Peptides against a protein of PDB entry 3NZW. Designs and how they scored, part 3

Target 1, 212 residues: chain A of PDB entry 3NZW
Amino acid sequence: TTTLAFRFQGGIIVAVDSRATAGNWVASQTVKKVIEINPFLLGTMAGGAADCQFWETWLGSQCRLHELREKERISVAAASKILSNLVYQYKGAGLSMGTMICGYTRKEGPTIYYVDSDGTRLKGDIFCVGSGQTFAYGVLDSNYKWDLSVEDALYLGKRSILAAAHRDAYSGGSVNLYHVTEDGWIYHGNHDVGELFWKVKEEEGSFNNVIG
Target 2, 222 residues: chain B of PDB entry 3NZW
Amino acid sequence: QFNPYGDNGGTILGIAGEDFAVLAGDTRNITDYSINSRYEPKVFDCGDNIVMSANGFAADGDALVKRFKNSVKWYHFDHNDKKLSINSAARNIQHLLYGKRFFPYYVHTIIAGLDEDGKGAVYSFDPVGSYEREQCRAGGAAASLIMPFLDNQVNFKNQYEPGTNGKVKKPLKYLSVEEVIKLVRDSFTSATERHIQVGDGLEILIVTKDGVRKEFYELKRD

## One batch from the design tools (peptide; made by RFdiffusion4, then SolubleMPNN)

Design b1_p8_2_s1 (from b1_p8_2, 4 letters changed)
Fold by OpenDDE base, seed 4:
Structure b1_p8_2_s1 (fold): chain B 212 residues (1-212), chain C 222 residues (1-222), chain A 8 residues (1-8)
Amino acid sequence: as target 1 above (212 residues)
Amino acid sequence: as target 2 above (222 residues)
Amino acid sequence: MFWELGLP
């Protein structure tokens, strides 16, 4: 798995691969590793597929309850804290989760929290999470600027996941891409790695370790 | 050390068509190298045009299916006989599975039916309840033998339009029920040849808007 | 076996 999220002048980019594995077995190439919690809030998943899928869906319910009770959308801080508190209660039980809670509220602006099953909760501007995270960081860190255009930021997110998909055996399938703004998240499509790789290679002249 | 789980073998396979879905399973039940039964159905009509199989440890599979059937029953009681949609069924099954997250049902679960638009639907679950909708899924002992075949023949993976120098993929299209049945039969006959835990009989449940139809085919009894 | 979304 490779997931990433980063803040920039235009909001938040979230990009993830779609491969699931069971040992050496590719279980799926089409897993949705972004959970749309609400129109303004995304969760990413790495680790146990069921753990992430179940609890981030649960988180969505908690966030909705918050909205109903408080007549206001939940903050990214509060949403991430709910999840963090939950996994902390299960500490030692064997949950496996590496998640990012990404969203936009008026009071917070674009916000990213990293939450994992060890109880770590971090606010930050850039996170890559998963077995391919270091590959993604290599590309992302090399090209990241706060002042990226939306187009360039989207491409950078996509490109970083592609790099990870190329090098990490546990990452692949496709890239799912999101842009989060004050108006909510926007889905920017599913990009099959098999097609995307060759397109990028041709356009960039990159991936020269592979002969076409 | 006591192992609470068994492995009863077998293989299951789901394929979604345009307006139908198929869930098939062999009827062999084994323990270790001993055949317990040559005809022990593992694919079930659960009502509301939903078919289900939970393949792996049969005791867990049966328990899960029973619980789901009961869930369907109570859904009707609680919601004025409303039909349980396939997506809702999938969510419910997730909760059934994840409810035993720390002592899981040792099964690979597949359900098949029609979505609310009348399109064929197949959902697959891991033992603890992660799930996704797919066009096809093989589960059980010979899943590793069948799934790549389905990738190629259902989803047309690695197939390209002739004369395009591999630049244009074969377009996705729905398969007819006849084509799907052929693929299912070929899958299971092939799997039976290469896997000792698969064989004896093949039961196919076909879900259409008109209900669930069953077909049975003999497999090798070796 | 559980489906995994690989972590480091």
Scores: peptide ipSAE 0.514, ipTM 0.826, DockQ to the pose 0.951
Fold by OpenDDE base, seed 1:
Structure b1_p8_2_s1 (fold): chain B 212 residues (1-212), chain C 222 residues (1-222), chain A 8 residues (1-8)
Amino acid sequence: as target 1 above (212 residues)
Amino acid sequence: as target 2 above (222 residues)
Amino acid sequence: MFWELGLP
């Protein structure tokens, strides 16, 4: 798995791969590793598929309950804290989760929290999470600027996941891409790695380790 | 150390069509190398046009199916006989599985039916309740033999239009019920040849808007 | 048997 999120002048980019594995077996190439909690809030998944899927769905329910009770969307801080508190209660039980809670509120602006099953909760501007995270960081860190255009930021997110899919055997399938703004998240499509790779290689002249 | 799990072998396969879905399973039940039964059905009609199989440790599979059937029953009681949708069924099964997250059902679960738009639907679950809707899924002992075949024949993976130098993929299209049945039969006959835990009989449940139909075919008995 | 979304 490779997931990433970063803040920039235009909001937040979220990009994830779609491969699931069971050991050396590719279980799926089409897993949805982003949960759309509400129109302004996203969660990413890495670790145990069931753990992430179950508890982030549960989180979605908690966020909806908050909205109903408080007549206001939940803050990114509060949403991430709910999840963090939950996994902390299960600490030692064997949950496996590496998640990012990404969203926009007027109070907070664009916000990213990292939450994992070790109990870590971090606010930050850039996170890559998963077995392919270091590959993604290599591309992302090398090209990141706060002042990226939306177009360039989207491409950078997509390109970083592609790099990870190329090098990490546990990442692949496709890239799902999101842009989060004050108006909510926008889905920017599913990009099959098999096609995307060759397109990028041709356009950039990159991936010269592969004969095309 | 006590191992509470067994492995009863077998294989299951689900394929969704445009307006139908198929869930198939062999009827062999085995422990190690000893055949317990040559006809022990493992694919079940659970009502509301939902068929289900939980393949692996048969005791766990049976327990899970019973619990789901009971869930369907209570859903009707609580919601004025409302039909349980396939997506809701999938969510319910996730909760059944994840409820035993720390002592899991040792099974690969597949359900099949029609979604609320009348289109074929197949959902697959890991032992602890992660699930995904897919066009096809193989589970059980010979899943590793069958799934790549399904990738190729249902989702047309690695197939390209002739004369395009591999630049144009074969377009996705729905398969007819007849085509699906052929693929299922070929899958299981092939699996039977190469896996000792698969064989004896093949039971196929076909879900359409008209209900669930069952077909049976003999497999090799060696 | 469990589906995993790989972590380091």
Scores: peptide ipSAE 0.507, ipTM 0.819, DockQ to the pose 0.959
Fold by OpenDDE base, seed 5:
Structure b1_p8_2_s1 (fold): chain B 212 residues (1-212), chain C 222 residues (1-222), chain A 8 residues (1-8)
Amino acid sequence: as target 1 above (212 residues)
Amino acid sequence: as target 2 above (222 residues)
Amino acid sequence: MFWELGLP
């Protein structure tokens, strides 16, 4: 798995691969590793598929309950804290989760929190999470600027996941790409790695370790 | 140390069509190298046009299916006989599975039916309740033999239009029920040849808007 | 048998 999120002048980019594995077995190439909690809030998934899917769906329910009770959308800080508190209660029980809660509220602006099953909760501008995270960081850190255009930022997110998919055996399938703005998240499509790789190679003159 | 789990072998397979879905399973039940039964059905009509199979440890599978059937019953009691949708069924099964997160049902679960638009639907679950809607899924002992075949023949993976230099993928299209049945039969026939835990009989449940139909085919009995 | 979304 490779997931990433970063803040920039135009909001938040979220990009993830879609491969699930069971040991050496590729269980699926089409897993949705982003949960759309609400129109303004996303969660990413890495670790145990069931742990992430179950508890992030649960988180969605808690966020909805918050809206009903408080007559206001939940903050990114509060949403991430709910999840963090939950997993912390299970500390030592064997949950496996590495998640990013990404969203926009008027109070906070564009915000990213990293939450994992160890109980760590971090606010930050850039996170890559998963077995391929270091490959993604290599590309992302080399090209990241706060002042990226939306187009360049989207490409950078997609390109970083592609790099990870290329080098990490546990990442692949496709890239799912999101842009989060003050008006909510926008889905920017599913990009099959099998096609995307060759397109990028041709356009950039990159990936010269592969002949074809 | 005590191992609470067994492995009763077998294989299951789901494929969604445009306006139908199939869920198939062999009827062999085995422990180690001993065949317990040559006809022990493991694919069930659960009502509301939902078919279900939980393959792996049979005791766990049976328990899970019974719980789900009971869930359907109570759903009707609580919601004025409302039909349980396939997506709601999937969510319910997730909760059944994840409820035993720390002592899991040792099964691979697949359900099949029609979505609310009348389109074929297949959902697959890992032992602890992660689930995904897919066009096809193989589970059980011979899943690793069948799934790549389904990738190629249902989703047309690695197939390209002739004369396009590999630039145009074979277009996705729904298969007819007849085509799907052929693929299912070929899958199980082939799996039976290469896996000792698969064989004896093949039971296929076909879900359409008109209900659930069952078909049975003999497999090798060796 | 569990599906994993790989972590380091």
Scores: peptide ipSAE 0.510, ipTM 0.825, DockQ to the pose 0.955
Fold by OpenDDE base, seed 2:
Structure b1_p8_2_s1 (fold): chain B 212 residues (1-212), chain C 222 residues (1-222), chain A 8 residues (1-8)
Amino acid sequence: as target 1 above (212 residues)
Amino acid sequence: as target 2 above (222 residues)
Amino acid sequence: MFWELGLP
């Protein structure tokens, strides 16, 4: 798995691969590793598929309850804290989760929190999470700037996941791409890695370790 | 050490069509190298046009199916006989599975039916309740033999239009019920040849808007 | 076997 999120002048980019594995077996190439909690809030998934899927769905319910009770959307800080508190209660039980909670509120602006099953909760501008995270960081850190255009930011997110998919055996399938703004998240499509790889290679003249 | 789990073998397969879905399973039940039964159905009609199979440890599978059937029953009681949708069924099954997260059902679960738009739907679950809607899924002992075949023949993976130098993929299209049944039969006959835990009989449940139909085919008995 | 979304 490779997931990433970063803040920039245009909001937040979220990009994830779609491969699930069971040992050496590719269980799926089409897993949705982004949960759309509400129109302004996303969660990413890495670790145990069931743990992430179950509890982030649960988180969605908690966020909805907050909205109903408080007549206001939940803050990204509060949403991430709910999840963090939950996993902390299960500390030692064997949950496996590496998540990012990404969203926008008027109070916070565009915000990213990292939450994992160890109880770590971090606010930040850039996170890559998963077995391929270091590969993604290699590309992302090399090209990241706050002042990226939306187009360049989207490409950078997509390109970083592609790099990870290329080098990490546990990452692949496709890239799901999101842009989060004050108006909510926008889905920017599913990009098959097989097709995307050759396109990028041709356009950039990159991936020269592979003969076309 | 005591192992609470057994393995009763078998294989299951689901394929979604445009306006139908199929869930198939062999009827062999084994323990180690002994055949317990040559006809023990493992694909079930659960009502509301939902068919279900939980393949692996039969005791766990049966328990899970019974619980789900009971869930369907109570859903009707609680909601004035409202039909349980396939997506809601999937969510319910997730909760059944994840409820035993720390002592899981040792099964691969697949359900099939029609979504609320009348389109074929197949949902697959891991032992602890992660689930995904897919066009096809193989589970059980011979899943590794069948799934790549389905990738190729249902989802047309690695197929390209002739003369395009691999630049144009074969377009996706729905398969007819007849085509799907052919693929299912070929899958199981092939799997039976190469896997000792698969064989004896093949039962196919076909879900359409008109209900659930069952078909049975003999497999090799060796 | 459980489905995994790989972590480091």
Scores: peptide ipSAE 0.515, ipTM 0.828, DockQ to the pose 0.951

Design b1_p8_2_s2 (from b1_p8_2, 4 letters changed)
Fold by OpenDDE base, seed 2:
Structure b1_p8_2_s2 (fold): chain B 212 residues (1-212), chain C 222 residues (1-222), chain A 8 residues (1-8)
Amino acid sequence: as target 1 above (212 residues)
Amino acid sequence: as target 2 above (222 residues)
Amino acid sequence: GFWSFGLP
């Protein structure tokens, strides 16, 4: 798995692969590793598939309850804290989760929190999470600028996941791409890694370790 | 060391069509190298046009199916006989599975039915309740033999239009019920040839808007 | 087996 999120002048880019594995077995190439909690809030998934899917869905319910009770959307800080508190209660039980809670509120602006099953909760501008995270960081860190255009930022997110899919055996399938703004998240499609790889290779003249 | 789990073998397969879905399973039940039964059905009609199978350790599978059937019953009691949708069923099953997160049901679960738009739907679950809606899924002993075949024949993976130099993929299209049944039969006959835990009989449940139909075919008994 | 979204 490779997931990433980063803040820039145009909001937040979120990009994830879609491969699930069971040992050496590719269980699925089409898994959705982003949960759309509400129109302004996303969660990403790495670790145990069931742990992530179950508890982030649960988180969605808690966020909705907050909205109903408080008559306003939950903050990204509060949403991430709910999840962090939950996993901390299960500390030592064997949960496996590496998550990012990404969203926009008027109070906070574009915001990213990293939350894992160890109870770590971090606010930041750039995170890559998963077995392919270091490969993604290699591309992302080398090209990241706050002043990226939306187009360039979207491409950078997509390109970083592609690099990870290329090098990490546990990442692949497709890239799901999101752009989060003050108006909410926008889904920017599912990009098959096979097709994307050859396209990028041709256009960039990159991936020269592979003969076309 | 005590092992609370057994392995009763078998294989299951789900395929969604445009306006139907199929869930199939062999009828062999084994322990180690002994055949316990040559006809022990493992695919069940659970009502509300939902069919279900939980393949692996039969005791766990049976328990899970019974719990789900009971869940359907109580859903009707609590919601004035409202039909349980396939997506809601999937969520319910997730909770059943994840409720035993730290002592899991040792099963691969697949359900099939129609979504609220009348389209075929197949959902598959890992032992602790992660789930995904897919066009097809194989589970059980011979899943590794069948799933690649389904990738190729249902989702047309690695197939390209002739004369395009491999640049144009074969377009996706829905298969007819006859085509799906053929693929199911071919899958299980092939699996039976190469896996000792698969054989004896094949039971196929077909879900349409008109209800659930069952078909049975003999498999090799060796 | 368990489905995983691999972590390092």
Scores: peptide ipSAE 0.550, ipTM 0.847, DockQ to the pose 0.951
Fold by OpenDDE base, seed 1:
Structure b1_p8_2_s2 (fold): chain B 212 residues (1-212), chain C 222 residues (1-222), chain A 8 residues (1-8)
Amino acid sequence: as target 1 above (212 residues)
Amino acid sequence: as target 2 above (222 residues)
Amino acid sequence: GFWSFGLP
């Protein structure tokens, strides 16, 4: 798995692969590793598939309850804290989760929190999470700047996941891409790695380690 | 050290069509190298046009299916006999599985039915309740033999239009019920040849808007 | 088997 999120002048980019594995077995190439909690809030998934899927869905319910009770959307800080508190209660039980809670509120602006099953909760501008995170960081860090255009930022997110899919055997399938703004998240499609790779290679002249 | 789990072998697969879905399983039940039964059905009609199989440790599978059937019953009681949708069923099964997250049911679960638009639906679950809707899924002992075949024949993986130098993928399309049944039969006959835990009989449940139909075919009995 | 979205 490779997931990433980063803040830039145009908001937040979220990009994830879609491969699930069971040991050496490719269980699926089409898994959705982003949960759309509400129109302004996303969660990403890495770790145990069931742990992430179950508890982030649960988180979605908690966020909805907050909205109903308080008549206001939950903050990214509060949403991430709910999840963090939950996993901390299970600390030592064997949950496996590496998540990013990404969203926009008027109070906070564009915000990213990293939350994992070890109890870590971090606010930051750039995170890559998963077995392929270091590969993604290699591309992302080398090209990141705050002043990226939306187009360039979207491409950078997609390109970083592609790099990880290429090098990490546990990442692949497709890239799901999101842009989060003050108006909410925008889905920017599913990009099959098999097709995307060759397109990028041709356009960039990259991936020269592969002949074709 | 005590091992609470057994493995009763067998194989299941689901395929969704445009307006139907199938869930099939062999009828062999085995422990190690000993055949316990040549006809032990493992695919069940659970009502509300939902069929279910939980393949692996039979005791766990039976328990899970029973719990789900009870869930359907109580759903009707609590919601004025409202039909349980396939997506809601999937969510319910996730909770059943994840409720035992720290002592899991040792099974691969697949359900099949029609979604709220009348389109075929197949959902698969890992032992602790992660799930995904897919066009096809194989589970159980011979899943590793069958799933790649389904990738190729249902989702047309690695197939290209002739004369395009591999640049144009074969277009996705729904398969007819006859085509699906053929694929199921071919899958299980092939699996039976190469896996000792698969054989004896094949039971296929076909879900349409008209209900659930069952078909049975003999497999090799060696 | 258990599905995983691999972590490092």
Scores: peptide ipSAE 0.541, ipTM 0.837, DockQ to the pose 0.952
Fold by OpenDDE base, seed 5:
Structure b1_p8_2_s2 (fold): chain B 212 residues (1-212), chain C 222 residues (1-222), chain A 8 residues (1-8)
Amino acid sequence: as target 1 above (212 residues)
Amino acid sequence: as target 2 above (222 residues)
Amino acid sequence: GFWSFGLP
């Protein structure tokens, strides 16, 4: 798995692969590793598939309850804290989760929190999470700047996941791409790695270790 | 250390069509190298046009299916006999599985039915309740033998239009019920040849808007 | 049989 999120002048880019594994077995190439909690809030999934799906879905319910009770959308900070508190209660029980809670509120602006099953909760501008995270960081860190255009930022997110899909055996399938703005998240499609790789190679003149 | 789990073998397979879905399973029940039964059905009509199978440790599978059937019953009691949708059924099964997260049901679960738009639906679950809707899924002993075949024949993976130099993928299309049944039969006959835990009989449950139909075919009994 | 979205 490779998931990433980063803040820039135009909001937040979220990009994830779609491969699930069971040991050396590719269980699926089409898994959705982003949960759309509400129109302004996303959660990403790495670790145990069931742990992530179950508890991030649960988180969605808690966020909805917050909205109903408080008559306002939950903050990214509060949403991430709910999840963090939950997993911390299970510390030592064997949950496996590496998640990013990404969203926009009027109070916070575009915000990213990293939450994992070790109890770590971090606010930051750039996170890559998963077995392929270091490959993604290699591309992302080399090209990131705050002043990226939306177009360049979207491409950078997609390109970083592609790099990870290329080098990490546990990442692949497709890239699901999101742009989070003040108006909410926008889905920017499912990009099959098999097609995307050759397109990028041709357009960039990259991946020259592979003969086309 | 005590191992509470057994492995009763077998294989299951779900395929969704445009306006139908199928869930199939062999009828062999085995422990190690000993065949316990040549006809032990493991695909069940659970009501509300939902068929279900939980393959692996049979005791766990049976328990899970019974719990789900009970869930359907209670759903009717609580919601004025409202039909349980396939997506709601999937969510319910996730909760059943994850409720035993730290002592899991040792099964691969697949359900099949029609979604609320009348389109075929197949959902598959890991032992602790992660799930995904897919066009097809194989589970159980011979899943690794069948799934690549389904990738190629249902989802047309690695198939391209002739004369396009591999630049145009074969377009996705729904298969007819007859085509799906053929694929299911071919899958199980092939799996039976290469896996000792698969064989004896094949039951196929076909879900359409008109209800659940059952077909049975003989497999090798070796 | 457990599905994983791999972590480091």
Scores: peptide ipSAE 0.545, ipTM 0.840, DockQ to the pose 0.956
Fold by OpenDDE base, seed 4:
Structure b1_p8_2_s2 (fold): chain B 212 residues (1-212), chain C 222 residues (1-222), chain A 8 residues (1-8)
Amino acid sequence: as target 1 above (212 residues)
Amino acid sequence: as target 2 above (222 residues)
Amino acid sequence: GFWSFGLP
């Protein structure tokens, strides 16, 4: 798995692969590793598939309850804290989760929190999470700047996941791409790695160690 | 050291069509190298046009199916006999599975039916409740033999339009019920040849708007 | 049999 999120002048880019594995077995190439909690809030998934899917869905319910009770959308800080508190209660039980909670509120602006099952909760501008995270960082860090255009930022997110999919055997399938703004998240499509790889190779002249 | 789990083998397969879905399973039940039964159905009609199979350790599978059937019953009691949708059924099954997160049901679960738009739907689950809607899924002993075949024949993976130098993929299209049945039969006959835990009989449940139909075919009995 | 979204 490779997930990433980063803040830039145009908001937040979120990009994830779609491969699930069971040992050496490719269980699926089409898994959704982003949960759309509400129109302004996303969660990413890495670790145990069931742990992530179950508890981030639960988180969605908690966020909705907050909105109903408080008549206000939940903050990214509060949403991430709910999840962090939950996994901390299960510390030692064997949960496996590496998550990013990404969203936009008027109070906070564009915000990213990293939350994992070890009890870590971090606010930051750039995170890559999963077995392919180092491959994604290699591309992302090399090309990141705050002043990226929306188009360039989207491409960078997509391209970083592609690099990870190429080098990490546990990442692949497709890239799901999101742009988060003050108006909410926008889904920017599912990009099959099999097609995307050759397109990028041709257009960039990259991946030259692979013969077409 | 005591192992609470067994492995009863077998294989299951789900494929969704445009306005139908199929869930199939062999009828062999085995322990180690001994055939316990040559006809032990493992695909069940659970009501509300939902078919279900939980393949692996039969005791766990039976328990899970029983719990789900009971869940359907209570859903009707609590919601004035409202039909349980396939997506809601999937969510319910996730909770059943994840409720035993730290002592899991040792099964691969697949359900099939129609979504709320009348389109075929197949959902698959890992032992602890991760689930995904897919066009097709193989589970059980011979899943590794069948799933790649389904990738190629249902989702047309690695197929391209002739004369395009591999630049144009074969377009996705729904398969007819007849085509799906052929694929299912070919999958199980081939799997039976290469896996000792698959064989004896093939039971196919076909879900349409008109209900659930069952078909049975003989498999190799060696 | 458990599905994983791999972590390091």
Scores: peptide ipSAE 0.548, ipTM 0.841, DockQ to the pose 0.958

